# Ledger of designs, part 94: peptides against a protein of PDB entry 6D0Y

Target 1, 225 residues: chain A of PDB entry 6D0Y
Amino acid sequence: ETEDHLESLICKVGEKSACSLESNLEGLAGVLEADLPNYKSKILRLLCTVARLLPEKLTIYTTLVGLLNARNYNFGGEFVEAMIRQLKESLKANNYNEAVYLVRFLSDLVNCHVIAAPSMVAMFENFVSVTQEEDVPQVRRDWYVYAFLSSLPWVGKELYEKKDAEMDRIFANTESYLKRRQKTHVPMLQVWTADKPHPQEEYLDCLWAQIQKLKKDRWQERHIL

## One batch from the design tools (peptide; made by RFdiffusion4, then SolubleMPNN)

Design b2_p18_4_s2 (from b2_p18_4, 14 letters changed)
Fold by OpenDDE base, seed 4:
Structure b2_p18_4_s2 (fold): chain B 225 residues (1-225), chain A 18 residues (1-18)
Amino acid sequence: as target 1 above (225 residues)
Amino acid sequence: SSAEQQQIVDEMLKEIAS
């Protein structure tokens, strides 16, 4: 495969095909693996780019990375490292929407066996520990809680299956923070369902309620949160 | 080694919020 062709393949994966998505991903993983000796850096950059620019294909690319990781563990690790670096850069640049998406992406990589569940739990422990930091802006505390909660629809089930005690502690700390934090004037969210409407609430409180319900429902989603 | 690489990833994940 040529470098240009690789770009096309990576960008177009998941589009209409006569074959199943799984088959296409497996095929692409094989192609990419074969080309790693020559195009590792390019492939790495491309995957990082499409992960950021094509959020609608999140699960496609996490799955692809999972397949690649199974074939080449070193590449998988390098990809994760690159994504973490990008996340840090996004935070430094105050690109918080990109940052939270990248956290979700990393979270879904747990489901794809690229990142170990205990490692993700440790990351989230550190996120929530930010709420205990002194002399920092509340927006920092709020964001890491938001990033944590926003990622749970993708990985909460797996994390609780593997590290339920640790997750419970994280939840307890989160709840404690949410109770004591200062509520600011932010756009309020209201989730209406026919059977269980939610009142207008501050965004973090609303998200917390949604996640608590999701947890109660054994992490089975009825809709995208 | 794979173990070393895993350790690097783990440390990097822990350092995101630093």
Scores: peptide ipSAE 0.608, ipTM 0.951, DockQ to the pose 0.020
Fold by OpenDDE base, seed 1:
Structure b2_p18_4_s2 (fold): chain B 225 residues (1-225), chain A 18 residues (1-18)
Amino acid sequence: as target 1 above (225 residues)
Amino acid sequence: SSAEQQQIVDEMLKEIAS
């Protein structure tokens, strides 16, 4: 495949086709594997770019990377390293929307057997440990808790299946922090009936409640995210 | 090696919040 053709193939994967998505991904993985000796750097950059710019295709590209990792473990590792570097750059640039997305992307890579569950647990342990840092803005503490909680819909089931004790500890630490943190009270724009009033919740408290419910439901999402 | 690469990834993941 030519370099230009590779870009087209990678960008368009998952679009309307006569074949199944699984078949197309397997086919593309084979094409990319064959071209790695000549175009590894280009393919790596392309995958990193589309993964970041096309969030609607998150599971498509995590699956593709999973297939590539199975074929070429070294490439899979290099991809993960590149994504982590990008995450760090996003944080340094205060691009927190991209950063949280990248955390979610890395989380889904656990399901695709690219990142080991224990490794992801260790990462989240470190995230939640930020809540114990002194002399730092609360926004920093809140963001890492947010990044952790917002990623659990993608990886919570897998992590609890393999590291339930460690995850329980992380949850306990998270709960403890949420109870003691300073809360920002923002008026709710929704109007509820007088017969059924709802208390206003701070965003992280609301997210926590949602994740607790998800955990209770054995990580089965009611609606496709 | 694969083990070495895995260790690098593990360390990089731990260093994100640092």
Scores: peptide ipSAE 0.607, ipTM 0.951, DockQ to the pose 0.019
Fold by OpenDDE base, seed 5:
Structure b2_p18_4_s2 (fold): chain B 225 residues (1-225), chain A 18 residues (1-18)
Amino acid sequence: as target 1 above (225 residues)
Amino acid sequence: SSAEQQQIVDEMLKEIAS
């Protein structure tokens, strides 16, 4: 494959075809694996770019990376590292919309067996531990709780299946923080749905209520969020 | 190695909120 052709293949994967999505992804994974010796850096960069710029194809690209990781473990690891670096850059640049999306992307990589469930639990433990930091803006505490909660629709089921006790502790700490924090309006935070269980609840309390309902429903979503 | 790479990823994940 030529470099230009690889761009086209990666950008257009998941679009309408006569074959199933699964077969197309498997085929593309094979093509990319064969071209890694010559185009590793290019493929890595392309995958990182499309993962960030095409959020509507989140599950397509996480699945593709999962297939590639199974074929080439080193490449999968390098991709994860690149995405984490990008997440850190987004946070540094105060691009919180991209940052929360990247956390969701990483979360879905757990379902694709690219990131281990215990590793993701440890990350979320660290996120929620930010609520215990002193002499920091509340917006920092709120954002990491938001990032955790907003990612659970993608990975909550898997994490509770593997680490239920640890997840319960994280939830308890989250609930404790939400009870004691000051309610404020933060423009960078929002719920994933316009449906509020209680009109008087502020953004983070509303999200918490939605996640509690999702947990009660055993992480079974009724529709695509 | 695979183990080393896993350790790097784990460390990087922990560093996000640091």
Scores: peptide ipSAE 0.607, ipTM 0.950, DockQ to the pose 0.019
Fold by OpenDDE base, seed 2:
Structure b2_p18_4_s2 (fold): chain B 225 residues (1-225), chain A 18 residues (1-18)
Amino acid sequence: as target 1 above (225 residues)
Amino acid sequence: SSAEQQQIVDEMLKEIAS
C-alpha cells in the first residue's frame, strides 16, 4: 500500500461498509502488519495522530491497535510508549482535555490486551497518590482523581476483575480525598426533579457518585455516554 | 525482549504523574 492509501484506510476505518466492523479491522490490521517492515514509523505516527484527533473513534482505534499488538507485540509496545509520551506532553502544555482523553484511550487499551491490567492499576495508584502530595495546587490533585474516575467507565470492570483488592484501596483513598478536599465556594443550587430536591454537586463529587453507581451496577452501563 | 518492553511501559506509566 502507498503511504497515502494507508492514511486513507486508517482514517476511514469504522465508517459504513458492506462488511462488519470486526472484519474491516482485522483486514486493516493485516494490511498494516504487512507494511510495518517498510512503513513502521509512518504507520505509528498515523495511528497516534488519528487516535488523538478522532475521539469519536476511540474504541475503533484501540481495537485496531489491539489487533496489531496481537500480530506484532513490539509495535504495540511502541505505540503505547508514543501515546504515553504524548500524554506527558499534553500535561506539560496544560492541555488537560487532551490529557484526560489519552488516559481514557490508554485505559481502553487494557480491554484490548495491549496494556496489562496490573500496569494500569499501578498507574492509577500513582494518580491517586498525588492527592497525598503536600504543597501542590489542588487543581493537580483534582485532575488526577478526575482522570482516574473519568476512565473507569472504560476499564473499571476489567481492573476489578483482575485487581479487586488494589482497586478497593484506590477507591478508599479517592473517597477519603474527596471528603477532605476544599470544594468550590459557590451558592448552592438545588435542582428539583420529580419533586425530589437535590443540590447541584461539584463535578468531581458528581462523577464520584456516578462511578459508585456504575460499580454497584457491576460496571454495566445503562446508557451510552 | 517482551519482558524488557513490559518494563519500559510500566516505568513510563508510573512516571506520568511524577
Scores: peptide ipSAE 0.606, ipTM 0.951, DockQ to the pose 0.019

Design b2_p18_4_s3 (from b2_p18_4, 12 letters changed)
Fold by OpenDDE base, seed 2:
Structure b2_p18_4_s3 (fold): chain B 225 residues (1-225), chain A 18 residues (1-18)
Amino acid sequence: as target 1 above (225 residues)
Amino acid sequence: SEEEHKKIVEEMLKEIKS
């Protein structure tokens, strides 16, 4: 495959096809594996780019990387390293939206057997440990808690299946922090149609409640958000 | 080895907050 053709294949994967998505991904993984000796750097860059720029295809590309990793663990490792570096760069650039997305992406790579569950648990332990850091802005503490909680829809089930005790500890620490942190107060927004005013929740408290519900539902989402 | 890659990734993940 030419470089231009590879780009097209990678960008278009998951789109309408006469074949199943699974078949297409397996086929593409085979093509990419065969071309790694000649185009590894290009393929790596392309995958990193589409992974970052096409969030709607998150699970498609994590699955693809999972397939590639199964075929070539060296490439899989290099890809993960590249994504982690990008995450660090995003944080340094104060691009927190990209950063949190990358955390979600890395989280889903656990499901694809690219990142080990214990490694992800360790990462989240470190994230939540930021809440215990001294002389740091609360926004830093809040962000890492947010990054952790907002990633659980993608990896919570897997982590609890393999590391339930450790996850419970992280949850306990998170809950403790949320109870003691300073909360922002905004005026209640006018309720237009509700019989009773809906309580306005701080964003982390709201997210925490959602995650608690998700956990209670055994990490099964009832609708696509 | 694959285990070496896993260890590298784990260490990199641990250093993200830094």
Scores: peptide ipSAE 0.477, ipTM 0.926, DockQ to the pose 0.020
Fold by OpenDDE base, seed 5:
Structure b2_p18_4_s3 (fold): chain B 225 residues (1-225), chain A 18 residues (1-18)
Amino acid sequence: as target 1 above (225 residues)
Amino acid sequence: SEEEHKKIVEEMLKEIKS
């Protein structure tokens, strides 16, 4: 494939096709693998770019990377390293929206067998450990808790299946922090139940409640009329 | 090796908060 054609293939994957998405991804993975000797750097940069700029295709590109990693673990590793570096750059640039998205992306890579579950658990342990840091702004503590909790819809099931004891400890530490942190109330939408009234909550408390419900539902999200 | 890559990734993930 020509360089220009590779760009087109990568950018358009997952769009309307006569073939199944799975078939298209497998086909593209094969094409990209074959072209790595000539275009590795270009393919790597392009995948990093689309992964960051096209959040609507998150699962498409994590799956694609999973397929590529299965074929070439060196490339998979380099991709993960590049994404981690980008995450660090986003944090340095105070681009926290991009940073949290990248954490979610990395989390979904666990489901695609690109990142090991124990490694992700270790990362989240370190995130939650920020709550114990001294002489740091609460916004720092809050962000890492937010990054952890907001990523669990993508990876919580897998992590609990493999590291339930460690995850329980992380949850306990998170709960303890949320109970003692200073709270800033912001306008938010809340769900009220007749039998379980809840107090006014800010965004982290609300997210915590949502994640607890998700955990209770065995990580299956329900849509109710 | 693949195991070495896993270790590198694990360490990089641990260092994100730094």
Scores: peptide ipSAE 0.473, ipTM 0.926, DockQ to the pose 0.020
Fold by OpenDDE base, seed 1:
Structure b2_p18_4_s3 (fold): chain B 225 residues (1-225), chain A 18 residues (1-18)
Amino acid sequence: as target 1 above (225 residues)
Amino acid sequence: SEEEHKKIVEEMLKEIKS
């Protein structure tokens, strides 16, 4: 494959085809693996770019990365590292919409066996630990709670199946923080769905209620959050 | 090794807030 052709293949994956999505992804993973010796840096950059810029294809690209990781764990690791670096850059640039999306993306990589569940739990433990930091703006505390809660639709089921005790502790700490925090609107926070089930509630309280309901329903979504 | 990669990723994930 040529470099330009690889870009086309990666960008168009998941679009209308006579073959199943799974078949197409498996085929593309094979093509990309074969071209890694010649185009690793380009492929890595392309995957990072489309993962960030095409959120509607989140599960497509996480699945693709999962397939690639199964074939080449070295590349999979490099991809995850690149995405984490991008997340940190987004936070530094105050691009919190991209940042929260990247957390969701990383969360879904757990389902694709690219990131270990215990590692994700540890990340969320550290996110929620920000609520205990002193001499920091509440907006910082709120964002990390938001990033945690808003990612659970993608990974909550897996994390509770693997680390229920640790997750319960995280939830308890989250609940405690939400009860004691000041209630204010945070402009940098946005709901991923326009239709809010509890618009009368403060934003994070509303999200918390939605996640509690999702947890109660055994992480089976019955409506768009 | 694969285990080393997992360790690196784990450490990077834990330090995002820093």
Scores: peptide ipSAE 0.478, ipTM 0.926, DockQ to the pose 0.020
Fold by OpenDDE base, seed 4:
Structure b2_p18_4_s3 (fold): chain B 225 residues (1-225), chain A 18 residues (1-18)
Amino acid sequence: as target 1 above (225 residues)
Amino acid sequence: SEEEHKKIVEEMLKEIKS
């Protein structure tokens, strides 16, 4: 494939076709692998770009990268490294919405066998360890907890299957932090009405409750979080 | 090697908070 055509192929993957998504991804992975010797940098940049700009195709591109990684672990590694660098850049630029998405993306790469589960656990251990940092803004602590919890729908099952003890420790530390952190007084500011079946909670407490429920349900989502 | 890449990725992941 020509370089120009690669962009089209990568961008349009997952769109409606006569073939299954899986077959299309496998086909594209083959095409990209064949072109890596000539267009590695271009392909790498394209994949990073579409991964970031097309969040609706998160699982499509993580799967594609998984297929590529299986064919060429060097490229897979370079892609992950690029995404991690992008995550760090997002954090430095205070683009926290992009950052949390990238954490989710990296999390789903665990399911695609691109990132090892122990490595992801180690990352989350470090995220939650931020709650123990002194002389830092609570917003920093909160964000890393949020990034952790917000990513668990994508990877919690895999991590608990392989590192349940470590995950339990992370959860315990998270719970401890959530109990002691300064909270916004949402209940005090909210008007409780009869037509409001569920009271509003502080966003991290709400997320925590949802994740606890997800964990209880053995990481099988029954609703969109 | 693949193992080397895994280690690099692991270290990079651990350094994100920094």
Scores: peptide ipSAE 0.476, ipTM 0.926, DockQ to the pose 0.020

Design b2_p18_4_s4 (from b2_p18_4, 12 letters changed)
Fold by OpenDDE base, seed 5:
Structure b2_p18_4_s4 (fold): chain B 225 residues (1-225), chain A 18 residues (1-18)
Amino acid sequence: as target 1 above (225 residues)
Amino acid sequence: SEEEHQKIIEQMLEEIKK
């Protein structure tokens, strides 16, 4: 395949076709694998780019990477390293919106068998440990808690299945932090069930409540976060 | 610090891959 054609294939995957999405992804994975000897760097760059710039296709590209990883483990590792480097760069540049998305992306890679669950738990432990840092802005502490909580819809089930004790500890630490942090009152729209109304809450408190409900529902999402 | 946390992330590069 030509480089231009590869770009087209990668960018257009997941669009409506006569075949199932799964079939299309498997087909594309095969094409990309075959072209790795000649276009590895190009393919790697393209995948990193679309992973970052097309958030609406998050699960499509994590699945694709999962399929590629199964075919070529080394390439999968190289991709993960590239994404982690990008996360590092985003944090260094204070691009927190990109950073949190990358954390979500990496989280979903656990479901795709690209990243080990214990490694993701370790990452979240490190994130929550930021809440214990001294002489840092609360915004920093809040962001890492946000990054953790906002990623759980993608990986919470898997992590609790494999590391329930560690996850409980992280949750306890998170809850403790949320109780003692300074709250900022910001108008927000909350999605609650009629059976269980909630008072006005700060954004992180609201997110925490949503995650607690998700956990209670065995990580089966039945509401809009 | 952010720098220290970045170092931790870098250290995880060796272990994060399944």
Scores: peptide ipSAE 0.129, ipTM 0.753, DockQ to the pose 0.016
Fold by OpenDDE base, seed 2:
Structure b2_p18_4_s4 (fold): chain B 225 residues (1-225), chain A 18 residues (1-18)
Amino acid sequence: as target 1 above (225 residues)
Amino acid sequence: SEEEHQKIIEQMLEEIKK
């Protein structure tokens, strides 16, 4: 395979095909595995790039990485390390949108058996522990809570199945923080008319409510969050 | 080893907030 061909294959996976997505991913994983001896660095870079820049294909690429990890565990590890480094870079650059997405991506890698559930729980414990930091802006505390909560649609089910007690503790700490944090409310844009307009809910409170509902629904996503 | 690999990942994940 040429580098250009690999790029095309990686970028176009999940698009319209006569074969099933699962079959295509398995096939691509095989191709990539075979090409690792010659193009490991290129493949690694490509996967990192598409993982970051194509959020609509999050589950496609996490699945692909999962398949590759099963074939070549070392490569899977290198990929995770690269993504974590990118997460750190995004945080340093104050690119919090990218950062939170990367957390979601890493979260879904748990489902793909690339990252162990206990490790992800530990990360989330660490995130929520930021709420206890002193002399830091609330925006920092809020972001890490947001990063945690916003990732649960991708990994909450798995984490509760494996680490329910620890997750309950994290939830309790999160709830406690949300109750005591300073809330900012702004007037809602009156785009939709209603007989009784509901007040605008603070974004973290809203997310918390959605996650609580998701948890109650046994992590079966019925609505777009 | 797989164990060592997992430990490295775990350590990196725990240090993200720094």
Scores: peptide ipSAE 0.288, ipTM 0.872, DockQ to the pose 0.020
Fold by OpenDDE base, seed 4:
Structure b2_p18_4_s4 (fold): chain B 225 residues (1-225), chain A 18 residues (1-18)
Amino acid sequence: as target 1 above (225 residues)
Amino acid sequence: SEEEHQKIIEQMLEEIKK
């Protein structure tokens, strides 16, 4: 495959096909693996790019990376490293929207067996530990909690299955923080069905409630978050 | 190795907040 063709293949994966998505992803993974000796850097860059720019295809690309990782764990590792570096850069650049998405992406990589559950738990422990930092702005604390909670729809089930005690601790710490933090109530997008209106709530509190409900429902998502 | 790979990932993940 040529570089241009690889780009096309990667960008268009998940589009309408006579084959199943999984079959297409498996096929693409095979193609990419075969081309790694010649186009590793290009493929890496392409995957990082589409991962970042096409959030609607998050699960497609995490799955693809998972398949690639299974074939070549070194490449998978390089991809993860690249994404983590990008996350760090996003944070440094105060691009928190990208950052939170990257956390979600990394979270879903746990489901794809690219990142180990304990590693993700450790990351979330570190995120929530920011709430204990002194002399830092609340926005920093809030963001890491937000990043954590916002990622749980993608990985909460897996993490609780494997690290329930640690997750409970993280939740306890999160809850404690949410109780003591300064709250700023602003209008939010209705997160429940329109026929079930609820009072406006501070975003993190609302998100917390949603995640608690999700947890209670054994991580079976019933509502859009 | 896969183990080494995971260790690197863990290390990097732990440093994200920095």
Scores: peptide ipSAE 0.305, ipTM 0.879, DockQ to the pose 0.020
Fold by OpenDDE base, seed 1:
Structure b2_p18_4_s4 (fold): chain B 225 residues (1-225), chain A 18 residues (1-18)
Amino acid sequence: as target 1 above (225 residues)
Amino acid sequence: SEEEHQKIIEQMLEEIKK
């Protein structure tokens, strides 16, 4: 495959109706694997780009990466590393919209068996630990809590199935923080704004309530959060 | 190699807040 053709294939996946999405993804994974010896860098860059710029295809590309990881574990690892580096760059650039999306993307990679559940739990533990940092703006603490909570629709079920005790501790720490924090509204915390159970509530409190409901419903989503 | 890769990923994930 030519580089231009690979770009077309990667960008347009999920748009074809002739075959099932699963079949198309499996086929594309095979094509990409075969071309890694010649176009590894290009393929890696393309996948990172579409993963970042096409949020509407999040599950498509996480699934594709999962399939590729199963075929070539080394490539899967390199992809994850690239995405983590991008997350760090987004944070450095104060691009919190992209950053939170990347956390969600990484979260869904757990479901695709690309990232181990314990690793994601460790990441969330570190996120929530920011609430205990001294002499930092509350907006920083709030964002990491937001990033954690807003990612749970994608990975909460898996993490509670495998690491329930650790997740309970994270939830307890989160709840404690939410009770003692000052109520405020910041734009970066409103990236994932949909239906609110109580519009009059503060945003993080609303999100917390929604996540608690989702947890109570055994992580079966009844509505778009 | 798989263990090494997982270790690297885990370390990177744990240091995102930095």
Scores: peptide ipSAE 0.258, ipTM 0.860, DockQ to the pose 0.020

